Peptides against a protein of PDB entry 5A53. Designs and how they scored, part 46

Target 1, 230 residues: chain A of PDB entry 5A53
Amino acid sequence: LVENVKQALFIPGQSCNKNLHDIMVDLSALKKPDMKRFNRKNDIHPFEDMSPLEFFSEKNDCSLMVLMTSSKKRKNNMTFIRTFGYKIYDMIELMVADNFKLLSDFKKLTFTVGLKPMFTFQGAAFDTHPVYKQIKSLFLDFFRGESTDLQDVAGLQHVISMTIQGDFQDGEPLPNVLFRVYKLKSYKSDQGGKRLPRIELVEIGPRLDFKIGRIHTPSPDMVTEAHKKP

## One batch from the design tools (peptide; aimed at target 1 Q151 D152)

Design b2_p19_8_s3 (made by RFdiffusion4, then SolubleMPNN; from b2_p19_8, 9 letters changed)
Fold by OpenDDE base, seed 4:
Structure b2_p19_8_s3 (fold): chain B 230 residues (1-230), chain A 19 residues (1-19)
Amino acid sequence: as target 1 above (230 residues)
Amino acid sequence: MDAIKEEVQKQIAKVLEKN
């Protein structure tokens, strides 16, 4: 079954600043062509009222949204929202640390639009901890293109890596998630045998360290309905 | 970096084995 590519909408909040705008531009470039951006700031507070986001989801036919806001308490905050049937499914605040790097900070490599990325998730908590499971699910939904059975390695150009920054115990603050993007370089081994190609990874940006903020989890009923889709 | 590279190599290996 070819799953339809989920469309993303990037929304500048009222408190969106230049840094967040630049981050938005660079991150959204990875979602092209399945991305829309608003040019105007919108006064949206998703944890107070979700109705404006549901309206935008329906009006723009987008099941993915990112709200860009910044405050003293929540600096460089990217609120990631998923909808199901144009209703809020889940939300998570991911605050970008000040040590971010933009695409302009890396060597300009030709970016091919529409290529399917490979994913790496570094940290056992991505498979066990509910918050990191949500993050993993979100980023897979966000950047995974059409699920085609095309197992062609030749189409694999990009690697999206997410790493949990260190170990943590129960009751401790959740470690940041390190978001990295690499270009994959594959070299044929000169030895005529079935040897695995030599691989090199070149970071292409953006580089984002995400601090986890507030979370909205879906109702059990919505989880059941979302999983029924073939 | 090394762990990411290793994981990517493993994923590519799996794709090549299925072809």
Scores: peptide ipSAE 0.499, ipTM 0.906, DockQ to the pose 0.804
OpenDDE base, seeds 1, 2, 3, 5: peptide ipSAE 0.296, 0.487, 0.488, 0.457; ipTM 0.822, 0.902, 0.902, 0.891

Design b2_p19_8_s4 (made by RFdiffusion4, then SolubleMPNN; from b2_p19_8, 11 letters changed)
Fold by OpenDDE base, seed 4:
Structure b2_p19_8_s4 (fold): chain B 230 residues (1-230), chain A 19 residues (1-19)
Amino acid sequence: as target 1 above (230 residues)
Amino acid sequence: MDAIKEELQKQIAEVLAKQ
């Protein structure tokens, strides 16, 4: 079965700035070769009118989109969009905090393009809270795809770590999600009869702290349709 | 294979917790 890897489209909005462009370039590098980027700014307001995004999804055959916008209220905003049948399934605004680090801020490590990352999620809310469940689902869908093949463990080079920044109660502002990317190094451990490889993680970037913004959730009908196995 | 993945995830989590 040819893995139907979901294609991503990165779209600079009208308010896209240099920082967002650089973040877009670095984050999209993790999605190569299954990524397209627009070079021109597009005036898209997805929470006002979703039709332009549905058009781009269909025209580019991309079920994943990321819109780069920035305003005083929503600085460094990455709107992540998923489509099903070229219709909007869900959307989430993730605003990048000013403390971000680019790939250029880390030691350049060679990585093989197209290797599937391992994911780690830190925080119980990723399994229980609807917003964090959506974030978990989105990032798994975005970077890993639907592949369940366990054989990929032998080729594991990258770890994507997502951490909820602290605990929160109902009605409190949702904590940021800390996005980190590591290169996995495995060393043969000479310690005693069970050769458990020693693992070392080296951060490779980008480093992004995401503030959660607006969310669009799918209709129950779209959820049912999207979960229908062909 | 699942057991190896779980063990790797555990080791990764332990390394991340020490950073």
Scores: peptide ipSAE 0.214, ipTM 0.793, DockQ to the pose 0.089
OpenDDE base, seeds 1, 2, 3, 5: peptide ipSAE 0.204, 0.066, 0.203, 0.110; ipTM 0.782, 0.666, 0.783, 0.725

## One batch from the design tools (peptide; aimed at target 1 D141)

Design b2_p20_3 (made by RFdiffusion4)
Pose (drawn by RFdiffusion4):
Structure b2_p20_3 (pose): chain A 225 residues (1-189, 195-230), chain P 20 residues (1-20)
Amino acid sequence: LVENVKQALFIPGQSCNKNLHDIMVDLSALKKPDMKRFNRKNDIHPFEDMSPLEFFSEKNDCSLMVLMTSSKKRKNNMTFIRTFGYKIYDMIELMVADNFKLLSDFKKLTFTVGLKPMFTFQGAAFDTHPVYKQIKSLFLDFFRGESTDLQDVAGLQHVISMTIQGDFQDGEPLPNVLFRVYKLKSYKSRLPRIELVEIGPRLDFKIGRIHTPSPDMVTEAHKKP
Amino acid sequence: PPSLAEKQANEWKHVLEGLF
């Protein structure tokens, strides 16, 4: 009954550069094998016209899309886009801060591609705040991959950690979201003792513009059997 | 009752409950 794994399409925008491309490559690796990359630059402005994104979603059968854009106003801009029936469901701009680390900045460890990641979300706002609820929903939907009734404990290899940069009060600017990836190590103490090693990429997301779905589309996308 | 795969496939949707 459940759908196939959602496919991701990574799209360099007109203003995409090499540094932003490196971020795309390393982050796209976490999506393997359910990922495609475009090589050329495309003149796409999602908050002016959504038509091209819907077109690419249909022709490439990708319900998850990431547009790469950079200007001084919005530097290292990653626009995460989800579609339903090849129409736009929601969008959010996540801009990467300059303190980012790539896979090259971390010791390369053995890594089995295609395993179900673990998730940990740190921050009460992930459950109550509309903006951060969307981000939690986005990254769960984006990277969880295959749904299954069966889990091999040996397959529990890595965790995707997302932390809000401190608590905050209403009216203040929205804190960044800290994206971290760790590999698990376990030791004997039955329950194992767990330690973590960072494998990257390390990304601090600055929150930009947001598009939310209409109530009608939410009804259809969230319809229950 | 729903299976574990069904729960996992719909988990992200439940995060958005109460917004609409």

Design b2_p20_3_s1 (made by RFdiffusion4, then SolubleMPNN; from b2_p20_3, 9 letters changed)
Fold by OpenDDE base, seed 4:
Structure b2_p20_3_s1 (fold): chain B 230 residues (1-230), chain A 20 residues (1-20)
Amino acid sequence: as target 1 above (230 residues)
Amino acid sequence: ELSEAEKEATEWKTALDGLY
């Protein structure tokens, strides 16, 4: 079963500002061509009423959504939403810290649009803690392009790195997730007449530090339905 | 031009705003 590439819809909320718009543009560029963006602000409060998001999911045929909102309590908030059968599966608020960098802050590097990124996850909690498991699952699901069997190393241009910022104990606030994007550069080094391929990672942006906010987890029934292979 | 989906989103907002 070739899983169809999940389409993403980026939605500016009423409180969307210039910074969030710029972040939205840059992050959504990584999801091309499988991305739509709304140009108009929409009054959506997903933790109060999810119905508008379910409507947008169905009407746009998008199983991934990102709502851009900002308030005093939840500054630069990116609410990531997944749907199953156009119903809300899960949601997570990821607030972008003020130290963010846009693509314009990095050296412009040519890259082929539509190539699948490789992911790296740093932190044991990505495999053990339910919130970080959800984040890992979300980002893999979000940026996983077409399942071409050609995981040809020749097509590997991008690495998305996600790092949990420090250790934490039970009951402590969840550390931020550091989102970084790198391009792989191959250099031919002439060392002593042997051209050894040298691979370098070059950060290309955006650079986002995510503070974890509110979470909606799927019902056990929805989990069961979503895991049913047709 | 607004996508049909953006038009529909605006209509829904208008409909919701009209219900309150």
Scores: peptide ipSAE 0.018, ipTM 0.466, DockQ to the pose 0.019
OpenDDE base, seeds 1, 2, 3, 5: peptide ipSAE 0.018, 0.011, 0.016, 0.013; ipTM 0.517, 0.440, 0.420, 0.473

Design b2_p20_3_s2 (made by RFdiffusion4, then SolubleMPNN; from b2_p20_3, 9 letters changed)
Fold by OpenDDE base, seed 2:
Structure b2_p20_3_s2 (fold): chain B 230 residues (1-230), chain A 20 residues (1-20)
Amino acid sequence: as target 1 above (230 residues)
Amino acid sequence: APSKAELEATEWKTALDGLY
């Protein structure tokens, strides 16, 4: 089965700053080789006009896009966009909190490019609340693609952890999503002449706390079309 | 040479500039 791995396009918006650029570089490194980046700033306002993103989706053959913008109201904003048939399927604004850490803040570890991460989700709302369900779906789609193949445990290199920061009730502001990336480190322990494999999780970055912003949800018709198995 | 992506951004801008 040719894994139809979804390609991602990272787009610096007009208001993209150094911090967002660095975050973009680090996050996009996890999507290699299935990633493109624009080097120039593009004046795109996806909640006002989606047409530019649909154009870029088609021209770049990218069904995943991330727009990097920053304003006083929406600081360090990563707008995640998915397309279906090069039309906007959904969008979500995820604003990176100022406490972020880059890959350079962690011990550099060698990694194999193209290995799919394992995901862990902490918080019941990832399965019940529509916004967190969209976030879960988005990140799974972004990093795993469509391949349902059982991840060979032998090929497991990275773990992406996503945690809802605290409990919330209906009508309350949605808690942040804590994004963490770990590498599996295997070492041989010499205990009593038996070499037991020991596995440790080492944080490798980036470390991102996402504040949830604006959301665009797909039309019911587009949901139906996107779920039609070819 | 501009990346394919940069060319596309330029084409899009030109197309928009032509519409406005």
Scores: peptide ipSAE 0.024, ipTM 0.487, DockQ to the pose 0.019
OpenDDE base, seeds 1, 3, 4, 5: peptide ipSAE 0.006, 0.008, 0.007, 0.016; ipTM 0.390, 0.377, 0.418, 0.463

Design b2_p20_3_s3 (made by RFdiffusion4, then SolubleMPNN; from b2_p20_3, 9 letters changed)
Fold by OpenDDE base, seed 1:
Structure b2_p20_3_s3 (fold): chain B 230 residues (1-230), chain A 20 residues (1-20)
Amino acid sequence: as target 1 above (230 residues)
Amino acid sequence: MLSKAELEANEWKTALDGLY
């Protein structure tokens, strides 16, 4: 089964700053080798006109896109876009809080490029609330693609943690999503004659707290088409 | 006091220790 790994395109917007560039570099490193990155800024406003993104999706054969923009109202904004048939499926703005940490802020642990991360999601809303369901779906799609061959568990090197920051009631602002990346270190512990593999988690970065912004949801028709297995 | 990251890492360690 040829796993069609979804390709990601990282796009600096016109307002992309140094911090966003650095975040883009670090986040895109987790998507290697299945990523492309533009070096030039592009003036794209996805919630006003989606046509440029659809064009880039088709031209670059990327069903995943991340637009990097920053404004006073939407600081450190990462707009995550998914396409289906090179048409916009969904979009979500995730603004990175100022407390972010880059890969350089952590002890450089070499990681093997191309290994699929394990995901965990903390917070009931990931399974019940439509926005958090979309986030869960997006990140799973972004980093795992469509085929989770269980055989990749033997090569598990990375864990991506996504946590909803606290409880919320209806009508309250949606809590941030805490994005964390860990490397699994296996130590052979010779404790008591049985070599039990001891697994330790080491944070490797980036560390991102995402504030949820604007969302574009797919039409019911697009949902139906996207779930049609060929 | 464990940092929030350490708490998160410990929750993960517990989850992973239960998988293996």
Scores: peptide ipSAE 0.013, ipTM 0.474, DockQ to the pose 0.026
OpenDDE base, seeds 2, 3, 4, 5: peptide ipSAE 0.008, 0.018, 0.018, 0.013; ipTM 0.407, 0.453, 0.487, 0.466; seeds 3, 4 fail the geometry check

Design b2_p20_3_s4 (made by RFdiffusion4, then SolubleMPNN; from b2_p20_3, 12 letters changed)
Fold by OpenDDE base, seed 4:
Structure b2_p20_3_s4 (fold): chain B 230 residues (1-230), chain A 20 residues (1-20)
Amino acid sequence: as target 1 above (230 residues)
Amino acid sequence: ELTEAEKEAREHETALKGLY
């Protein structure tokens, strides 16, 4: 079954600022060509009323959405939304820390648009803790391009790294998730006539540290329906 | 020129305002 590539819609909220706009542009560039962006601010409060997002999901045929908002309590907030049958499946607030870096902060490297990134996850909680499981699932789902059976190693250009910032115990605040993007660069090393291919990871941006905010989890019924699709 | 996505965004913003 060729799973259709999930389309993403990036939505500036009413409180969207320049920093969030720039972050939106850079993050959405990684989702090209499977991405739409709104330029106008929309007054959407997803944890109060989800209906506008369901409307946008249906009208744009997008099962992924990112709402950009900022307040004193939730600065640089990216609300990631997934839909199933144009109904809200899950939501998570990820607030970008002020230490973010844009693509312009890194050395410009030529890259091919539309290549599927490889993911790396650092932290056991990505496999055990429900919130980090949701984050892992979300980002894998978000940046999964076409399921080409050709894991053509030749097509591996980008690595997305997600790291949980430190250890935590039950009842402690959830550590940030460090989002990093690397390009694989092949070098021919001239060592003594044997050209050994050397691969280096070069950070290309954006660099985002995500603070975890509010979460909406799917209903048990929606989980069951979402898993019934073969 | 507004991209098709920008046109859609305007239409949807207008439609949402009509839902409230």
Scores: peptide ipSAE 0.041, ipTM 0.704, DockQ to the pose 0.020
OpenDDE base, seeds 1, 2, 3, 5: peptide ipSAE 0.036, 0.035, 0.036, 0.019; ipTM 0.594, 0.598, 0.599, 0.438; seed 2 fails the geometry check

Design b2_p20_4 (made by RFdiffusion4)
Pose (drawn by RFdiffusion4):
Structure b2_p20_4 (pose): chain A 225 residues (1-189, 195-230), chain P 20 residues (1-20)
Amino acid sequence: LVENVKQALFIPGQSCNKNLHDIMVDLSALKKPDMKRFNRKNDIHPFEDMSPLEFFSEKNDCSLMVLMTSSKKRKNNMTFIRTFGYKIYDMIELMVADNFKLLSDFKKLTFTVGLKPMFTFQGAAFDTHPVYKQIKSLFLDFFRGESTDLQDVAGLQHVISMTIQGDFQDGEPLPNVLFRVYKLKSYKSRLPRIELVEIGPRLDFKIGRIHTPSPDMVTEAHKKP
Amino acid sequence: SYFDPEKDVIYFEDIDKYYL
């Protein structure tokens, strides 16, 4: 009954550069094998015209899309896009801060591609705040991959950690979201003692513009059997 | 539903359940 794994399409925008491309490559690796990359630049402006994104979603059968864009106003801009029936469901701009680390900045460890990641979300706003609820929903939907009734404990390899940069009060600017990836190590104490090693990429997301779905589309996308 | 991001999600805080 459940759908196939959602496919991701990574799209360099007209203003995409090498540094932003490196971020795309390393992040896209976490999506393997359910990922495609475009090589050319495309003149796409999602908050002016959504038509090209819906076109690419249909012709490439990708319900998850990431547009790469950079200007001084919006530097290292990653626009995360989800579609339903090849129409836009929601969009959010996540801009990467300059303190980012790539896979090259971390010791390369053995890594089995295609395993179901674990998630941890740190911050009460992930459950109550509309913006951060969308982000939690986005990254769960983006990286969880295959749904299954069966889980091999030996397959529990890495965790995707997302932390809000401190608590905040209403009216203040929205804190950044800290994207971290760790590999698990377990030791005997039955329950193991767990330690973590960072493998990257390390990304601090600055929140930009947001598009939300209409109530009609939410009804169809979240319809229950 | 099409969008069910919680479907079979493995939360790190629940890792002890896999060892029991």

Design b2_p20_4_s1 (made by RFdiffusion4, then SolubleMPNN; from b2_p20_4, 8 letters changed)
Fold by OpenDDE base, seed 5:
Structure b2_p20_4_s1 (fold): chain B 230 residues (1-230), chain A 20 residues (1-20)
Amino acid sequence: as target 1 above (230 residues)
Amino acid sequence: PYIDPERDLLYFEDISEYFL
């Protein structure tokens, strides 16, 4: 069963600023061609009323949404939303720290649109802690792309790295998640007749440090329904 | 189904050295 590639909708909120717009453009470039962007600001407050997002999910046939908002309390906030059957499945606020870098801050490299990224996750909490499990699930789901048969390793172009910024204990604030994007360069090294492929990773951007904000988790029933294999 | 880790994650164990 080839699952249809999930489409993403990027929505500027009413408080969207230039920095958030630029971040939106750069992050959404990684989701091409499976991405739509609104050019107009929309007054959406997903933790107060989710109905507008459910409406947009259905009308645009997008099961992934990203709302761009900024306030004094939630600066550079990217709310990631997933829907199931056009109903809200989960939401998470990820606030971009001020030290972000755009694609223009890195050396321009040739990039093929539509290639599936590789992922790497650093931090045990991605497999044990509910919030980081959700983040891992979200980003894998967001950038999954087409189900390629494993045979075309030749099509692997870039790596998305997600790192939990340091250790934490129970009751402490959750560390930021460091989002990095690298292009994979394969060099044929002729060392002594054995062609060992040398792989080099070059950062291409964007560079985003995500502070974790509010979370909406699915009901157990929705989890069960969403994980039912047809 | 949401994420199939076995199918969708190519774990490069050795890439961790580049992020330390």
Scores: peptide ipSAE 0.016, ipTM 0.548, DockQ to the pose 0.206
OpenDDE base, seeds 1, 2, 3, 4: peptide ipSAE 0.356, 0.006, 0.008, 0.013; ipTM 0.837, 0.404, 0.459, 0.396; seeds 1, 2, 3 fail the geometry check

Design b2_p20_4_s2 (made by RFdiffusion4, then SolubleMPNN; from b2_p20_4, 9 letters changed)
Fold by OpenDDE base, seed 2:
Structure b2_p20_4_s2 (fold): chain B 230 residues (1-230), chain A 20 residues (1-20)
Amino acid sequence: as target 1 above (230 residues)
Amino acid sequence: PYIDPERDLLYFENISDYFL
């Protein structure tokens, strides 16, 4: 079963600002060609009413959505939404810290559209804590791309790194997630007759530190339905 | 906190587990 590539819809909210727009453009570039962007602001409040997002999911055939909003309480907020059967599956608010870097802040490198990224996750909580497990699941799902059986190493262009910023105890605020993107550079090193490929990582951006906000989790029934293989 | 290319790229030899 070739699973169809999940399409992402980027939606500027009413409070979307220039910074969020720029972040949206750069992040969505990593999802090309499997993304759509709205050019107009939409007054959507997903934690108050999810119906508009379900409507957009169905109308645009997008199971992934990102809503860009900003307020005093939730500055530079990217709400990531997943749908199943055009119904809300889960949501998470990820607020971008002010120290973000855009693609233009890095050395321009040739980028091939449509290549599947590799992922690295740093922090034990990605495997144990429900919120970080959701984040891990979300980003893997968001950037999975086409299931090409061709493990063509030549098709591996970039690595997305997600790091939990420090340790935390129960009841403490959840540490930020550091989002980094690197391009793989392979060098043929003729060291000592063994052609060991030297691989270097070069940061290409964007650089985003995500503060975790509100979360919506699916019902147990919806989890069961979403895990049913067709 | 940052990817150490030498340390973290060695984990890519077993990348097969993340290409589900």
Scores: peptide ipSAE 0.018, ipTM 0.479, DockQ to the pose 0.064
OpenDDE base, seeds 1, 3, 4, 5: peptide ipSAE 0.014, 0.016, 0.015, 0.010; ipTM 0.477, 0.435, 0.452, 0.446; seeds 3, 4 fail the geometry check

Design b2_p20_4_s3 (made by RFdiffusion4, then SolubleMPNN; from b2_p20_4, 9 letters changed)
Fold by OpenDDE base, seed 2:
Structure b2_p20_4_s3 (fold): chain B 230 residues (1-230), chain A 20 residues (1-20)
Amino acid sequence: as target 1 above (230 residues)
Amino acid sequence: PYIDPERNLLYFEDISKFFL
């Protein structure tokens, strides 16, 4: 079953600033060609009224959306939204810390558009904690691209790495998620007559540390419907 | 593979942890 690639819509909110715009551009570059961006600011408050996002999902045929907003309480906030049947499935606020780096901050490397990323998730909570499970699921959905049965190893260009910043106990604030993007460089090393492929990672950006904000989780009924394979 | 986000090093201990 070739699943259609999920399309992403990037939406500047009314409070979108230059930094968020730049982050939006760089992050959406990793989603090319399967992304759209609005050029105009939209006054959307998804945790107050989800209807505008559902409308945009349907109108643009996008099951993934990212809303860019900033306030004193939620600075550099990227609200990631998923829809199912053009209805809100889940939402999560991920606030970008001030230490972010853009693609321009890294060495320019040739990047082929449309190649599938590999993923790595560092932290046990990605497999056990509901919030980090949602984050893992979201980023896999967001960047996985086309499901092809052919593992074209030649099509593996970059790795998306997500790391939970430290350990935490129940009741403690959730640690940030460190988002990193690397390009794979393969070197043929002849060490002792054995060609061991030496693979090096080169960070290509963007570099984002995400602080977790508000979350909307789907109803049990919606989870059941979304997991029904057609 | 474990990626140290500070050192930008990928240690390939187990390739099986790449979700393709």
Scores: peptide ipSAE 0.038, ipTM 0.634, DockQ to the pose 0.061
OpenDDE base, seeds 1, 3, 4, 5: peptide ipSAE 0.025, 0.031, 0.016, 0.022; ipTM 0.601, 0.656, 0.539, 0.566

Design b2_p20_4_s4 (made by RFdiffusion4, then SolubleMPNN; from b2_p20_4, 8 letters changed)
Fold by OpenDDE base, seed 4:
Structure b2_p20_4_s4 (fold): chain B 230 residues (1-230), chain A 20 residues (1-20)
Amino acid sequence: as target 1 above (230 residues)
Amino acid sequence: PYIDPLRNVLFFEDIDKYFL
């Protein structure tokens, strides 16, 4: 069974500003063609009432959503939401630090829209700590794209990198997650041996440092149902 | 759709398996 690619809906909240709009445009470009954006602001508070998001999930047939809001307490906040059966599965607030870079801040490189990314994760906590495990799961689910046979790998062009910014102990504030996107350049090695092509990574943007905010986790029963293979 | 984020994921660390 070839599972359909998960569709993403980007929603500007009532407090969405120009910076968040620009970030939304650039991040959503990585999800093309499997992405929709609302043009109008919506007054949504997902940690107070999740019902509007469930409605949008069903109405737009999107199992992935991103809400763009900003306040003094939660500046440049991207709330990532996943649904299962059009019900909220999980949510996480990721606040973009002020040092962000847009695609326009990098050298314009041509890339094919809709190609499957490669991933890299730096930090042991992505496999051990519940919050970072959720982040890893979310971004893999969000950007994995089409199911491909290994034979079409010659077209791979970009890498999504996520890094935990430093070490931390139990009870300490959770370090930021550094989101980076790279284009892969392969060079034929002229050295007459069966040497692997030389690979270089060039950052293409956007560059986002995420501060972790509030989290909603699914019930154990929802986890069990959501992980059942049809 | 179900939630299986590890299904058909390409990791950069495995790039040698993809291009060789």
Scores: peptide ipSAE 0.461, ipTM 0.889, DockQ to the pose 0.709
OpenDDE base, seeds 1, 2, 3, 5: peptide ipSAE 0.010, 0.026, 0.060, 0.010; ipTM 0.409, 0.637, 0.687, 0.420

Design b2_p20_5_s1 (made by RFdiffusion4, then SolubleMPNN; its pose is not in this set)
Fold by OpenDDE base, seed 1:
Structure b2_p20_5_s1 (fold): chain B 230 residues (1-230), chain A 20 residues (1-20)
Amino acid sequence: as target 1 above (230 residues)
Amino acid sequence: SISDRYEEELEEFEELLKKL
């Protein structure tokens, strides 16, 4: 079974700035080798016209896209797009807060390209609330794909943690999602003649706090088609 | 603090990883 690893396309919008470019570079590094980046800015407004994204999906054979835009209302906005059959399946705006940290802000550690991260999700809403369920689904799909091989545990080098920033009630603004990346360091500790594996987590970046923006949800028909395993 | 919750979650995760 060839793991159908989804390819990601990172697209600078017209309003893409240096900070967004740096964030794009760092986040896309976690998706290597299964990513492409455009070097040119593209004038795309996905919530007004989705057709350019569908065209790019098909032309680049990418079912994942990230559009990098920034405005006064939507600063450091990463629009995550998924396609099915090169048609828009869903979209979500995730705005990076100003407190972000780049890979350069952390201790440089050796990283093996192509290993799948383990995910942790903190917050009950990831399983119950439609928006957070979409975020969970998106990030799992983006970095792991559909195949969970037992070999992924043996090759585990890093963990992505996603945490909902606090509790919320119905009608309240949705809390941010805190995105953190850790490298696993295994030490053989000699405690009392039993070599217990000691695992330490070291943050490697990027560190991103995502403010949730606009969402496009798939049609019921597209949900049904996307869940049809071939 | 939010930081304390992260450390606690990290510790819980480390404990979970020790059981794997």
Scores: peptide ipSAE 0.020, ipTM 0.544, DockQ to the pose 0.055
OpenDDE base, seeds 2, 3, 4, 5: peptide ipSAE 0.019, 0.019, 0.017, 0.016; ipTM 0.546, 0.558, 0.528, 0.519

